# Peptides against a protein of PDB entry 4QMF: the designs that were tried, part 4

Target 1, 175 residues: chain A of PDB entry 4QMF
Amino acid sequence: ESSFMTLFPKYRESYLKTIWNDVTRALDKHNIACVLDLVEGSMTVKTTRKTYDPAIILKARDLIKLLARSVPFPQAVKILQDDMACDVIKIGNFVTNKERFVKRRQRLVGPNGNTLKALELLTKCYILVQGNTVSAMGPFKGLKEVRRVVEDCMKNIHPIYHIKELMIKRELAKR

## One batch from the design tools (peptide; aimed at target 1 H158)

Design b1_p9_5_s3 (made by RFdiffusion4, then SolubleMPNN; from b1_p9_5, 6 letters changed)
Fold by OpenDDE base, seed 1:
Structure b1_p9_5_s3 (fold): chain B 175 residues (1-175), chain A 9 residues (1-9)
Amino acid sequence: as target 1 above (175 residues)
Amino acid sequence: DEILKSAEL
């Protein structure tokens, strides 16, 4: 049987404890077993002898990955849908200077989160910027666009440039 | 356009 484990940071423990029964119920529908280890700080998902679709374990893996990166359960659980994909983009290694890192990460979010909201609308993705990662959920095309914008932002290419480009592409597609 | 408004473009 297949299994996957993901570590989570200590600050997520209280939340994960609160929603774990919901996680269990969602995975039980697919006969995927799950374990929350509070000592190690890990989540594990496993196929069982009753698991009918072997591919669902990969989605369960993605679920715990998203939960570990602060995606709320009502959003993260959508990964179990066939048409939903995700990406966890590591952004912490692009810049060594902490202040520069924070500044570039803030550019991605923008004033009142408006830059990020624009990117979400253009790519049809859910996007969460948290800590050293950006979590995204949506269609593969949109996810590819999100990763490009996020990584370029950390490389000092302002997101507004890509947003304008995506807007132009959208208008051209409507014609 | 809601995207333009969001991006302050």
Scores: peptide ipSAE 0.044, ipTM 0.771, DockQ to the pose 0.337
OpenDDE base, seeds 2, 3, 4, 5: peptide ipSAE 0.040, 0.040, 0.043, 0.037; ipTM 0.755, 0.760, 0.763, 0.738

Design b1_p9_5_s4 (made by RFdiffusion4, then SolubleMPNN; from b1_p9_5, 5 letters changed)
Fold by OpenDDE base, seed 1:
Structure b1_p9_5_s4 (fold): chain B 175 residues (1-175), chain A 9 residues (1-9)
Amino acid sequence: as target 1 above (175 residues)
Amino acid sequence: DKILEDAEK
């Protein structure tokens, strides 16, 4: 039997407690067991003897990973769908200077979040930028595009360039 | 595994 555990930050505890019944219910549909450990600050998912699809445990793993990184449950639970994938992109290692890091991260979000919203629409992904991590959910192709844009942003390639490129590609694909 | 919290520190 397979088991995966993810630690979560203390500030996330109260929220996880409130939605854990929903997590349990969602995973029960797939005969995946789950445990919330408030002492350790961890979430665990496990296959059971009744688990029919062995691959679903990997999606359950992704679910708790997303929850630990502040993705809200109504969004995170979509990872259990067959056509949904996710990616957690670490952005904190690209730049050592904190000010430069903040500046580049802000470019990714853009004024009023408009840059990020545009990227979400073009890639058909959900994207959450927090701290040193970007969490994304969507089709695999879209996720690949998101990762490229995010990493390039941290490498000082402005996201607007990629957004324009994606727009052009989209228009060409319609023809 | 506490990536978000560590990142925000």
Scores: peptide ipSAE 0.020, ipTM 0.615, DockQ to the pose 0.029
OpenDDE base, seeds 2, 3, 4, 5: peptide ipSAE 0.019, 0.018, 0.020, 0.019; ipTM 0.607, 0.612, 0.629, 0.610

Design b1_p9_6 (made by RFdiffusion4)
Pose (drawn by RFdiffusion4):
Parts: C-alpha cells; sequence; structure tokens
Structure b1_p9_6 (pose): chain A 175 residues (1-175), chain P 9 residues (1-9)
C-alpha cells in the first residue's frame, strides 16, 4: 500500500549500487520492500502484507532520502532507530547568484570544515553538506538548532553569533 | 583560534 520514492544524482549511483544489498537487508528486518531503479535513477520503499508496524515506512523514506544526499550508509541506517530523527535542509532557493551561494555555503562549512565540526559538537548532531542540501541527524532540539544556523547562514547572517551563543549555553549548563 | 577562523570565513 504505502510507497515513497526519491531521486538521486548519478555520482551517487555507484555507491548505492554496491551497498543496496545491505539496504534491503536492513529493511528486511522491518519487512519493508525496496527497489533501486538505475535507468530512472531512483529509490523506492514500500510496505508489504507482512510488515508489522507500517509507520516505520516514514523512517524508511528518510533512509533513502539520506542516501540520495550522499550520507554514508552506516550513518544512515541509524534513522531506523527510535531515538533518531533527521532533517534534510534545502539551501537552493536563498541566492539567485551562484558565486554568493558558494560563498555562504563555504562559510557554512568553513576552513578545514572546522566550523561545521563545531556545530556537530555543539548541537550533538551529524551534519553533512552536499550540493544543494544540508542533511542532519540526531536529537530533535539539536536538529532545530542546526536548521536555524544553516538557514540563517544561507541568509547573510554569520554563524559566529550562533556558535558563540551555543558555547555560552553549554558552559552555563556545565556549572 | 577556532573562533577567529570562523569569523574570517
Amino acid sequence: as target 1 above (175 residues)
Amino acid sequence: ELLEEIEES
């Protein structure tokens, strides 16, 4: 009955093609069927007659969505867990110009990826920047903070204020 | 050092 599908770019196809057997196996634990269409370049997840809890299909949808945005499989299967949520942030429709987009996304990730790593340490979330999206996984509150930082960064508001704020909050909680 | 790197970005 329930079926969700997503599209993936070609540079991702090879990786998925070699790890798809691991995906259907992880989904087989929940009795969710999945198909990989190479010509169309898409992934599909479906519920079956023998699926115990159909609501997990939402998680399965998130899994393939994370897989379409260059999130590694071992990190991605965690979405099938309970205390895990995700958020794939679209950053394409903030800037009409290409140069400024790259400027602000590079500002988002920063030198050696340090500021991006700093966010991961402060929001306690896994964060991955890829093309037009920023994929995040972890606690709901930290996810809200990540979306806030990313969205406010793609708008010309620098991430330094946010990082400082989160650092201060963390040290206040340390007390 | 990290905060300076972030600001310079």

Design b1_p9_6_s1 (made by RFdiffusion4, then SolubleMPNN; from b1_p9_6, 3 letters changed)
Fold by OpenDDE base, seed 4:
Structure b1_p9_6_s1 (fold): chain B 175 residues (1-175), chain A 9 residues (1-9)
Amino acid sequence: as target 1 above (175 residues)
Amino acid sequence: DLLKEIEEA
């Protein structure tokens, strides 16, 4: 039997309580058990004797990881699909200066969220910038691009550079 | 122009 646990920040507690029955129902379809511990501030998923697919526990692990990083349940639950992957990119340790961090993080979002939307479209990923992490869901190829853009942004390479590159690649692929 | 808008940020 396998189990995984993730901690979540206090500000996430109220939301998680609200949707936990939905989490339970989604995981029950796969015979994965789950526990929300409000005292510790943790979520746990575990296989049962009735778990059929041994790989689903890893997806359940990813589910609670995404939920802990503020991904809404209707989006996060898609991770249970076979064709869906995810990544949680830690961005908080690239820059020591807080103001510089905030500025570079904001570049990922851009004016009216247009930069982020462009990245989502070009990579076919869902992307959420929150706190010290960027959560992404989508095809593996797209996720690799997202990570590159995000990390480079924190290294002071403006996302526009990669967006231009991705646009060119997309146009070439249409031929 | 999406690129222009992003560059203005």
Scores: peptide ipSAE 0.037, ipTM 0.736, DockQ to the pose 0.832
OpenDDE base, seeds 1, 2, 3, 5: peptide ipSAE 0.036, 0.035, 0.036, 0.036; ipTM 0.734, 0.727, 0.731, 0.727

Design b1_p9_6_s2 (made by RFdiffusion4, then SolubleMPNN; from b1_p9_6, 3 letters changed)
Fold by OpenDDE base, seed 5:
Structure b1_p9_6_s2 (fold): chain B 175 residues (1-175), chain A 9 residues (1-9)
Amino acid sequence: as target 1 above (175 residues)
Amino acid sequence: DLLEEIESA
């Protein structure tokens, strides 16, 4: 039997309690068991004797990881699909100065969220900037692009540079 | 144009 656990921050507790029945139902379809521990502040997924595909436990692991990082359930549950991958990018350790961190993180979002929307469209990914992490879901190639842009942004390379590059590549691919 | 919108904001 395989098992994976992830911790979640206290501010996620109320939401996770609200949607946990939906999580259970989604995982039951694959005969994956799950536990929400409110005392420890953890989520656990595990295979059962009835689990047919042992690889699905890895997707279940990713599901609880995404939920812990504020991805809403209707989006996070898509990770159970075969063609969907995810990445949780830690951004909190690139800059020690809090003000500089906030400024660089805000560059990822941009005015009215337009920078983030552009990046989502160009990479065909869902992207959520929350706290000290950026969560992304989509095709593997797109995820690699997202991670590059996110990490470079925290290293003081403005996202607009990469967006321009991605737009040019997109136009060239149409020809 | 997404780029134009971002640059103008």
Scores: peptide ipSAE 0.034, ipTM 0.685, DockQ to the pose 0.354
OpenDDE base, seeds 1, 2, 3, 4: peptide ipSAE 0.033, 0.030, 0.027, 0.030; ipTM 0.713, 0.694, 0.688, 0.698

Design b1_p9_6_s3 (made by RFdiffusion4, then SolubleMPNN; from b1_p9_6, 3 letters changed)
Fold by OpenDDE base, seed 1:
Structure b1_p9_6_s3 (fold): chain B 175 residues (1-175), chain A 9 residues (1-9)
Amino acid sequence: as target 1 above (175 residues)
Amino acid sequence: DLLEEIEAA
């Protein structure tokens, strides 16, 4: 049997407690067992003797990974769908200066979140910028694009460059 | 214009 565990930060505890019954119900449909350990601050998913699809455990792994990084349950649970993939992009290690980090992270979000919303629309992904990570959910092609934009942003390449490129590509595809 | 909004940041 397969098992995966992920740690979550303390500030997520109250939320995870609130939605854990929903997590359990969602995973029960696939006969995947799950455990929330409030002492350790961990979530665990594991196959059971009744698990039919062995691949679903990998999606369950991704589910708890997303939940640990502040993705809300109604969005995170979509990872269990066959056509949905995800990526958790670590952004905290690109710059050492905290102020520079915050500035570049804010560029990704943009005024009123418009930059991020544009990126979501162009890549057909859900994107959440939280702390030292960016969580994304969507098609593989879109996820690849998101990772490029996010990492380049942290490398001081403004997201507008990529957004313009994606817009042009989209216009060309409509012709 | 979306690009204008982003460039203003």
Scores: peptide ipSAE 0.034, ipTM 0.720, DockQ to the pose 0.804
OpenDDE base, seeds 2, 3, 4, 5: peptide ipSAE 0.033, 0.028, 0.030, 0.031; ipTM 0.703, 0.691, 0.666, 0.689

Design b1_p9_6_s4 (made by RFdiffusion4, then SolubleMPNN; from b1_p9_6, 4 letters changed)
Fold by OpenDDE base, seed 1:
Structure b1_p9_6_s4 (fold): chain B 175 residues (1-175), chain A 9 residues (1-9)
Amino acid sequence: as target 1 above (175 residues)
Amino acid sequence: DLLKEIEAA
């Protein structure tokens, strides 16, 4: 049997408590057990003797990983679908200067969130910028593009250049 | 124009 655990920050506790019954119900459909430890601040998923698909535990692992990084449950639970993948991109290590970090992270979002929305549309991904990570969910191809844009942004390459490129590629693909 | 808005950021 396989087990995975992830820690979550304290500010996430109240939300996780609220939705944990829903998490349990979703995982029960696959005979995956789960535990929320409020003392340690951890979530655990584990296979049971009744777990049929051994691969589902990896998706359950991804589920709690996403939840720990502030992805809402209604979105995060979609990871249990076969065609859905995810990526948690660590962005906190690219820049040592906090102000520079905040500025570059804000570029990913853009005015009124328009930059992020454009990136989501072009990659067909859900993208959440939170803290020191960017969480993304979608097709593998889209996730690859998201990671490139996100990391390049932290390296001081403005997302607009990638967005332009993606727009051109999209137009060419439809012709 | 979306691109213009993004560049203004």
Scores: peptide ipSAE 0.039, ipTM 0.739, DockQ to the pose 0.844
OpenDDE base, seeds 2, 3, 4, 5: peptide ipSAE 0.035, 0.034, 0.037, 0.033; ipTM 0.726, 0.716, 0.730, 0.712

Design b1_p9_7 (made by RFdiffusion4)
Pose (drawn by RFdiffusion4):
Structure b1_p9_7 (pose): chain A 175 residues (1-175), chain P 9 residues (1-9)
Amino acid sequence: as target 1 above (175 residues)
Amino acid sequence: SSYLKELEP
């Protein structure tokens, strides 16, 4: 009955093609069927007659969505867990110009990816920047904070204020 | 911190 599909770019196809057997196996634990269409370049997840809890299909949808945005499989299967939520942030429709977009996304990730790593440490979330999206996984509150930082960064508001704020909050909680 | 220093424009 329930079926969700997503599209993926070609540079991702090879990786998925070799790890798809691991995906259907992880989904087989929940009795969710999945198909990989190479010509169309898409992934599909479906519920079956023998699926115990159909609501997990939402999580399965998130899994393939994370897989379409260059999130590694071992990190991605965690979405099938309970205390795990995700958020794939679209950053395409903030800047009409291409140079400024790269400038702000590069500002988002920063030198050696340090500021991006700092966010991961402060929001306690896994974050991955890829093309037009920023994929995040972890606690709901930290996810809200990540979306806030990313969205406010793609707008010309620098991430330094946010990082400082989160650092201060963390030290205040240490007390 | 090094993170904050790298964030300074």

Design b1_p9_7_s1 (made by RFdiffusion4, then SolubleMPNN; from b1_p9_7, 5 letters changed)
Fold by OpenDDE base, seed 4:
Structure b1_p9_7_s1 (fold): chain B 175 residues (1-175), chain A 9 residues (1-9)
Amino acid sequence: as target 1 above (175 residues)
Amino acid sequence: SEVLELLLP
């Protein structure tokens, strides 16, 4: 049997408690067991003797990882689909200065969230900027681009630069 | 382009 556990921050507890029955129901379809430990502040997923797809446990692992990083359940649960991948990009360790960190993180979002929305459209990914991580869901190719843009942003390369590049590539691909 | 419109001020 296989099991995975992830810790979640205290501020997620109330939400996770609220949606945990939905998590359980979603995983039950795949015969994956799950546990929410409010004392430890952890989520665990585990295969059972009835699990028919051994690979689904990895998706369940990703599910709880996404939930821990503030991805809403209706979005996070899509990770259980075969064609859906995800990435949790750590951004908190690129810059030591807090103000600089906040400024660069804000660049990912942009005015009215337009920068982020543009990036989502171009990469065909869902992207959530929260705390010290950026969570993304989508095709592997798109996720690779997201990670590049996000990390470069934290390295002081403005996302607009990459967005322009992605736009050009997209136009060329249509030909 | 939809994306372009999002990037315009």
Scores: peptide ipSAE 0.037, ipTM 0.742, DockQ to the pose 0.233
OpenDDE base, seeds 1, 2, 3, 5: peptide ipSAE 0.036, 0.036, 0.032, 0.033; ipTM 0.735, 0.734, 0.722, 0.722

Design b1_p9_7_s2 (made by RFdiffusion4, then SolubleMPNN; from b1_p9_7, 5 letters changed)
Fold by OpenDDE base, seed 1:
Structure b1_p9_7_s2 (fold): chain B 175 residues (1-175), chain A 9 residues (1-9)
Amino acid sequence: as target 1 above (175 residues)
Amino acid sequence: SPVLESLLP
């Protein structure tokens, strides 16, 4: 039997408590057990004797990983679908200066979130910028593009460059 | 998309 555990920050506790019954129900459909430990601040998923598909535990692992990084349950639970992949991109260690970090992270979002929305549309991904991570869900091709843009942004390459490139590629593909 | 169109050069 396989198990995976992830820690979550204290500020997520109240939300996770609220939705944990829904998490349990979603995983029960696949005979995956789960535990929310409020003392340790952890989530655990485990296969059971009734788990039929051994691969589903990896998706359950991804589910709790996404939840720990502030992805809402209605979005995160989509990871259990066969065609859905995810990526959690750590961005907190690209720069040492906090102000520089915040500035570069804000570039990903842009005015009124428009930069992020554009990136989501072009890559067909869901993208959440929160804290020291960027969580993304979508097709593998799109996820690869998101990671490139996110990491380059933290390396001081403005997202607009990549967005323009993706727009051009999109227009060319329509012809 | 209006968002994408606003980013066009």
Scores: peptide ipSAE 0.041, ipTM 0.744, DockQ to the pose 0.199
OpenDDE base, seeds 2, 3, 4, 5: peptide ipSAE 0.041, 0.039, 0.039, 0.041; ipTM 0.745, 0.722, 0.737, 0.744

Design b1_p9_7_s3 (made by RFdiffusion4, then SolubleMPNN; from b1_p9_7, 4 letters changed)
Fold by OpenDDE base, seed 4:
Structure b1_p9_7_s3 (fold): chain B 175 residues (1-175), chain A 9 residues (1-9)
Amino acid sequence: as target 1 above (175 residues)
Amino acid sequence: SEVLELLEP
C-alpha cells in the first residue's frame, strides 16, 4: 500500500471543502482513496486493493500537492493524464528581503500578466504564481524551462531575457 | 507573433 499526505494552508480550506467530492470522484476512477482532514489541514491519497495502475498514486500525490498550492481543481486534475507533469517551485528562499522578493515575484507576472502568459505559451505550460511557490503543469521540457526562468528571476535575472531566448529557439525549431 | 504582442507595450 502506498500513501501520500500533503498539508495545506488554512486559507485553502474553504475551497478544498467545496471541491473535495470532485477530487474523490476523479480518483475513484483509478481506485485511489483520498481523505481531507480539516483538523490537521491535510490531504491524503492512497492505493487500494483495487488499484490497477501502480503509477497513478504518484499522480494523485501530485494532484493534492497542486491543490495545496492554490491550483484550481479543473486544472490540477489534468495531472492524472499520462502526458501531463507538474512542478512546484519554491521561490521564497532566494531573497531575504521581503520587498525585493515581492518585486521579483511580480516580474514573473508582469504588466497585465503578459510576462507570465508569454512564458506559458512558449513552454506550453500552465503556470500559477502564488505565495512562496510557482506551480507549473505541462511537458517535462517545458517544465524545465519554467523552473529555470522562475529561479533566475528570483536571482535577479529578468524573465524577459529568457523569454527572448525561448522565442529564438522556437523560431529555429520551425526550420 | 502572439508572444511578441504580449511583450510589447
Scores: peptide ipSAE 0.041, ipTM 0.769, DockQ to the pose 0.232
OpenDDE base, seeds 1, 2, 3, 5: peptide ipSAE 0.040, 0.040, 0.032, 0.039; ipTM 0.765, 0.768, 0.737, 0.764

Design b1_p9_7_s4 (made by RFdiffusion4, then SolubleMPNN; from b1_p9_7, 5 letters changed)
Fold by OpenDDE base, seed 5:
Structure b1_p9_7_s4 (fold): chain B 175 residues (1-175), chain A 9 residues (1-9)
Amino acid sequence: as target 1 above (175 residues)
Amino acid sequence: SEVLESLLP
């Protein structure tokens, strides 16, 4: 039997309490047990004697990881699907200056979120920029592109550059 | 998407 635990920030507590029954129900379908510890501020998932697919515990691990990083449940729960992967990209370590960090992080989002939306469409990923992390869900190839764009953005390479390249590649592939 | 169309070269 295997188990995984993830800590979550205090500001997520209220939300997690409200959706935990839904988490439990989703994981019960796979015979994965879960626990929300409000004192410690942790989520735990674990296999049971009835767990059929041992690999599903890894997806359950990813589920609680995504939830801890503010991904809404209706989106996060999709990680349990076979064709869905995820990545949590730490962005807080690329720059020491807080103002610079905020500016670069904002570039990922862009005006009215249009930059992020473009990236989502091109990579076929869901992307959430929150705090010191970027959470992404989608096909593996798309996730690789997302990580590249996100990390490069924090290294002061504007996302529009990559978006343009991805668009060109997409158009070429359609022809 | 309007966003993608606006970015197309």
Scores: peptide ipSAE 0.040, ipTM 0.742, DockQ to the pose 0.156
OpenDDE base, seeds 1, 2, 3, 4: peptide ipSAE 0.039, 0.038, 0.039, 0.039; ipTM 0.739, 0.736, 0.739, 0.739

Design b1_p9_8 (made by RFdiffusion4)
Pose (drawn by RFdiffusion4):
Structure b1_p9_8 (pose): chain A 175 residues (1-175), chain P 9 residues (1-9)
Amino acid sequence: as target 1 above (175 residues)
Amino acid sequence: ELEELLEKL
């Protein structure tokens, strides 16, 4: 009955093609069927007659969505867990110009990816920047903070204020 | 300023 599909770019196809057997296996634990269409370049997840809890299909949808945005499989299967949520942030429709977009996304990730790593440490979330999206996984509150930082960064508001704020909050909680 | 801030981490 329930079926969700997503599209993926070609540079991702090879990786998925070699790890798809691991995906259907992880989904087989929940009795969710999945198909990889190479010509169309898409992934599909479906519920079956023998699926115990159909609601997990939502998590399965998130899994393939994370897989379409260059999130590694071992990190991605965690979405099938309970205390795990995700958020794939679209950053395409903030800047009409290409140069400024790269400037702000590069500002988002920063030198050696340090500021991006700093966000991972402060929001306690896994964050991955790829093309037009920023994929995040982890606690709901930290996810809200990540979206806030990313969205406010793609707008010309620098991430330094946010990082400082989160650092102050963390030290205040340490007390 | 940002590099110095990140060194605290």

Design b1_p9_8_s1 (made by RFdiffusion4, then SolubleMPNN; from b1_p9_8 with E7S)
Fold by OpenDDE base, seed 4:
Structure b1_p9_8_s1 (fold): chain B 175 residues (1-175), chain A 9 residues (1-9)
Amino acid sequence: as target 1 above (175 residues)
Amino acid sequence: ELEELLSKL
């Protein structure tokens, strides 16, 4: 009835092959069918006549989207939970200069990944910076904050500015 | 943990 397809880059093929049985098993619990096409380089999810929850197909769509963007399966599969949302933030088009892009993307991670870890803690999100996208998983409120920080970083607003702001908000919320 | 991470920024 409903189906979604996502293309994945060639470098993900080996990993996806390795975990695809786990993907299938996870989706089978919801009676969602899935197909890994190694020739086309695509993943497909689709409802079946036995699919009970019509909304789960959207989560399955998100699952394959996350997997295509290098999120590991043990993390990505959590998207099937009702309380989990995700966002894939495209960052590749904010800056035309490649060197500037790389520099700003690296600011999101920071020394030893500390900037990213701080942002994850403050937003209660999982965040993965990879290639031209940032993948995030967590509560909707946190995801909105992540997107703001990520996009602003690509616009040359340092993440530390937003981290300080989030810290202040966190302290105020404890009162 | 958070404060420790922030101190390293």
Scores: peptide ipSAE 0.175, ipTM 0.866, DockQ to the pose 0.178
OpenDDE base, seeds 1, 2, 3, 5: peptide ipSAE 0.165, 0.158, 0.163, 0.170; ipTM 0.863, 0.860, 0.862, 0.864

Design b1_p9_8_s2 (made by RFdiffusion4, then SolubleMPNN; from b1_p9_8 with L2I E7S)
Fold by OpenDDE base, seed 4:
Structure b1_p9_8_s2 (fold): chain B 175 residues (1-175), chain A 9 residues (1-9)
Amino acid sequence: as target 1 above (175 residues)
Amino acid sequence: EIEELLSKL
């Protein structure tokens, strides 16, 4: 009835092959069918006549989207939980200069990944910076904050500025 | 924990 397809880059093929049985098993619990096409380089999810929850197909769509963007399966599969949302933030088009892009993307990670870790803690999100995208998983409120920080970083606003702001907000919320 | 991480930035 409903189906979604996502293309994945060639470098993900080996990993996806390795974990695809786990993907299938996870989706089978919801009666969602899935197909890994190694020739096309695509993943497909689709409802079946036995699919009970019509909304789960959207989560399955998100699952394959996350997997295509290098999110590991043990993390990505959590998207099937009702309380989990995700966002894939495209960052590749904010800056035309490649060196500037790389520099700003690295700011999101920071020294030893500490900037990213701080952002994850403050937003209660999982965050993966990879290639031209940032993948995030967590509560909707946190995801909105992540997107703001990520996009602003690509616009040359240092993440530390937003991290300080989030810290202040967190302290105020404890009162 | 967050403060510790920030101190390393």
Scores: peptide ipSAE 0.110, ipTM 0.838, DockQ to the pose 0.184
OpenDDE base, seeds 1, 2, 3, 5: peptide ipSAE 0.101, 0.103, 0.098, 0.103; ipTM 0.834, 0.833, 0.831, 0.835

Design b1_p9_8_s3 (made by RFdiffusion4, then SolubleMPNN; from b1_p9_8 with L2I E7K)
Fold by OpenDDE base, seed 4:
Structure b1_p9_8_s3 (fold): chain B 175 residues (1-175), chain A 9 residues (1-9)
Amino acid sequence: as target 1 above (175 residues)
Amino acid sequence: EIEELLKKL
């Protein structure tokens, strides 16, 4: 029997309560048990005697990790698909100055979210910039590119530079 | 779509 737990911040409690029946239903299809602990502020996923695929528990672990980081359920549940991977990129430790952190984090989003949307399209990933993390979902190659752009942005490399690079690479790959 | 997004950056 395999089990994974993830703590969630208090501001997620109301949302997680609202969607927990949908989480349960999605995991029940794979015979994965789940528990929402409102006292501890945790989500737990467990294999059962009826769990057929032992690898699905790792996807269930990733589901609760994404949910804890503000990813909406309709997006997060896609992690249960075989072709879908995820990453949770911690960005809070790259910069000590709060104002500099906020400015660099805002560069990932850009004007009207256009920088983020361009990065999502180029990498074929979903990307959520929230708090001290960036959550991404998509193909493994795309996730690697997202992590590079996100970390470099926190290191003061503007995302536009990488977006231009990714566009050139995309045009070269069509030949 | 991507080119249009780049023009807005």
Scores: peptide ipSAE 0.112, ipTM 0.835, DockQ to the pose 0.183
OpenDDE base, seeds 1, 2, 3, 5: peptide ipSAE 0.107, 0.104, 0.102, 0.106; ipTM 0.832, 0.830, 0.829, 0.832; seed 5 fails the geometry check

Design b1_p9_8_s4 (made by RFdiffusion4, then SolubleMPNN; from b1_p9_8, 3 letters changed)
Fold by OpenDDE base, seed 4:
Structure b1_p9_8_s4 (fold): chain B 175 residues (1-175), chain A 9 residues (1-9)
Amino acid sequence: as target 1 above (175 residues)
Amino acid sequence: EIEELLSEL
């Protein structure tokens, strides 16, 4: 009835092959069918006549989207939970200069990954910076904050500025 | 924990 397909880059093929049985098993619990096409380099999810929850197909769509963007399966599969949302933030088009792009992307990670870790803690999100995208998983409120920080970073607003702001907001919320 | 991480930035 409903189906979604996502292409994945060649470098993900080996990993996806390795975990695909786990993907299948996770989706089978919801009666969602899935197909890994190694020739095309695509993943497909689709409802079946036994699919009970019509909304789960959207989560399955998100699952394959996350997997295509290098999110590990043990993390990505959490998207099937009702309380989990995700976002894939495209960052590749904010800056035309490659060196500037790389520099700004690295700011999201920071020294020893500490900037990213701080942002994850403050937003209660999982965040993965990879290639031209940032993948995030967590509560909707946190995801909105992540997107703001990520996009602003690509616009040359340092993440530390937003981290300080989030810290202040967190302290105020404890009162 | 967050403060500790920020101190290294």
Scores: peptide ipSAE 0.079, ipTM 0.819, DockQ to the pose 0.183
OpenDDE base, seeds 1, 2, 3, 5: peptide ipSAE 0.074, 0.071, 0.067, 0.074; ipTM 0.815, 0.811, 0.810, 0.815; seed 5 fails the geometry check

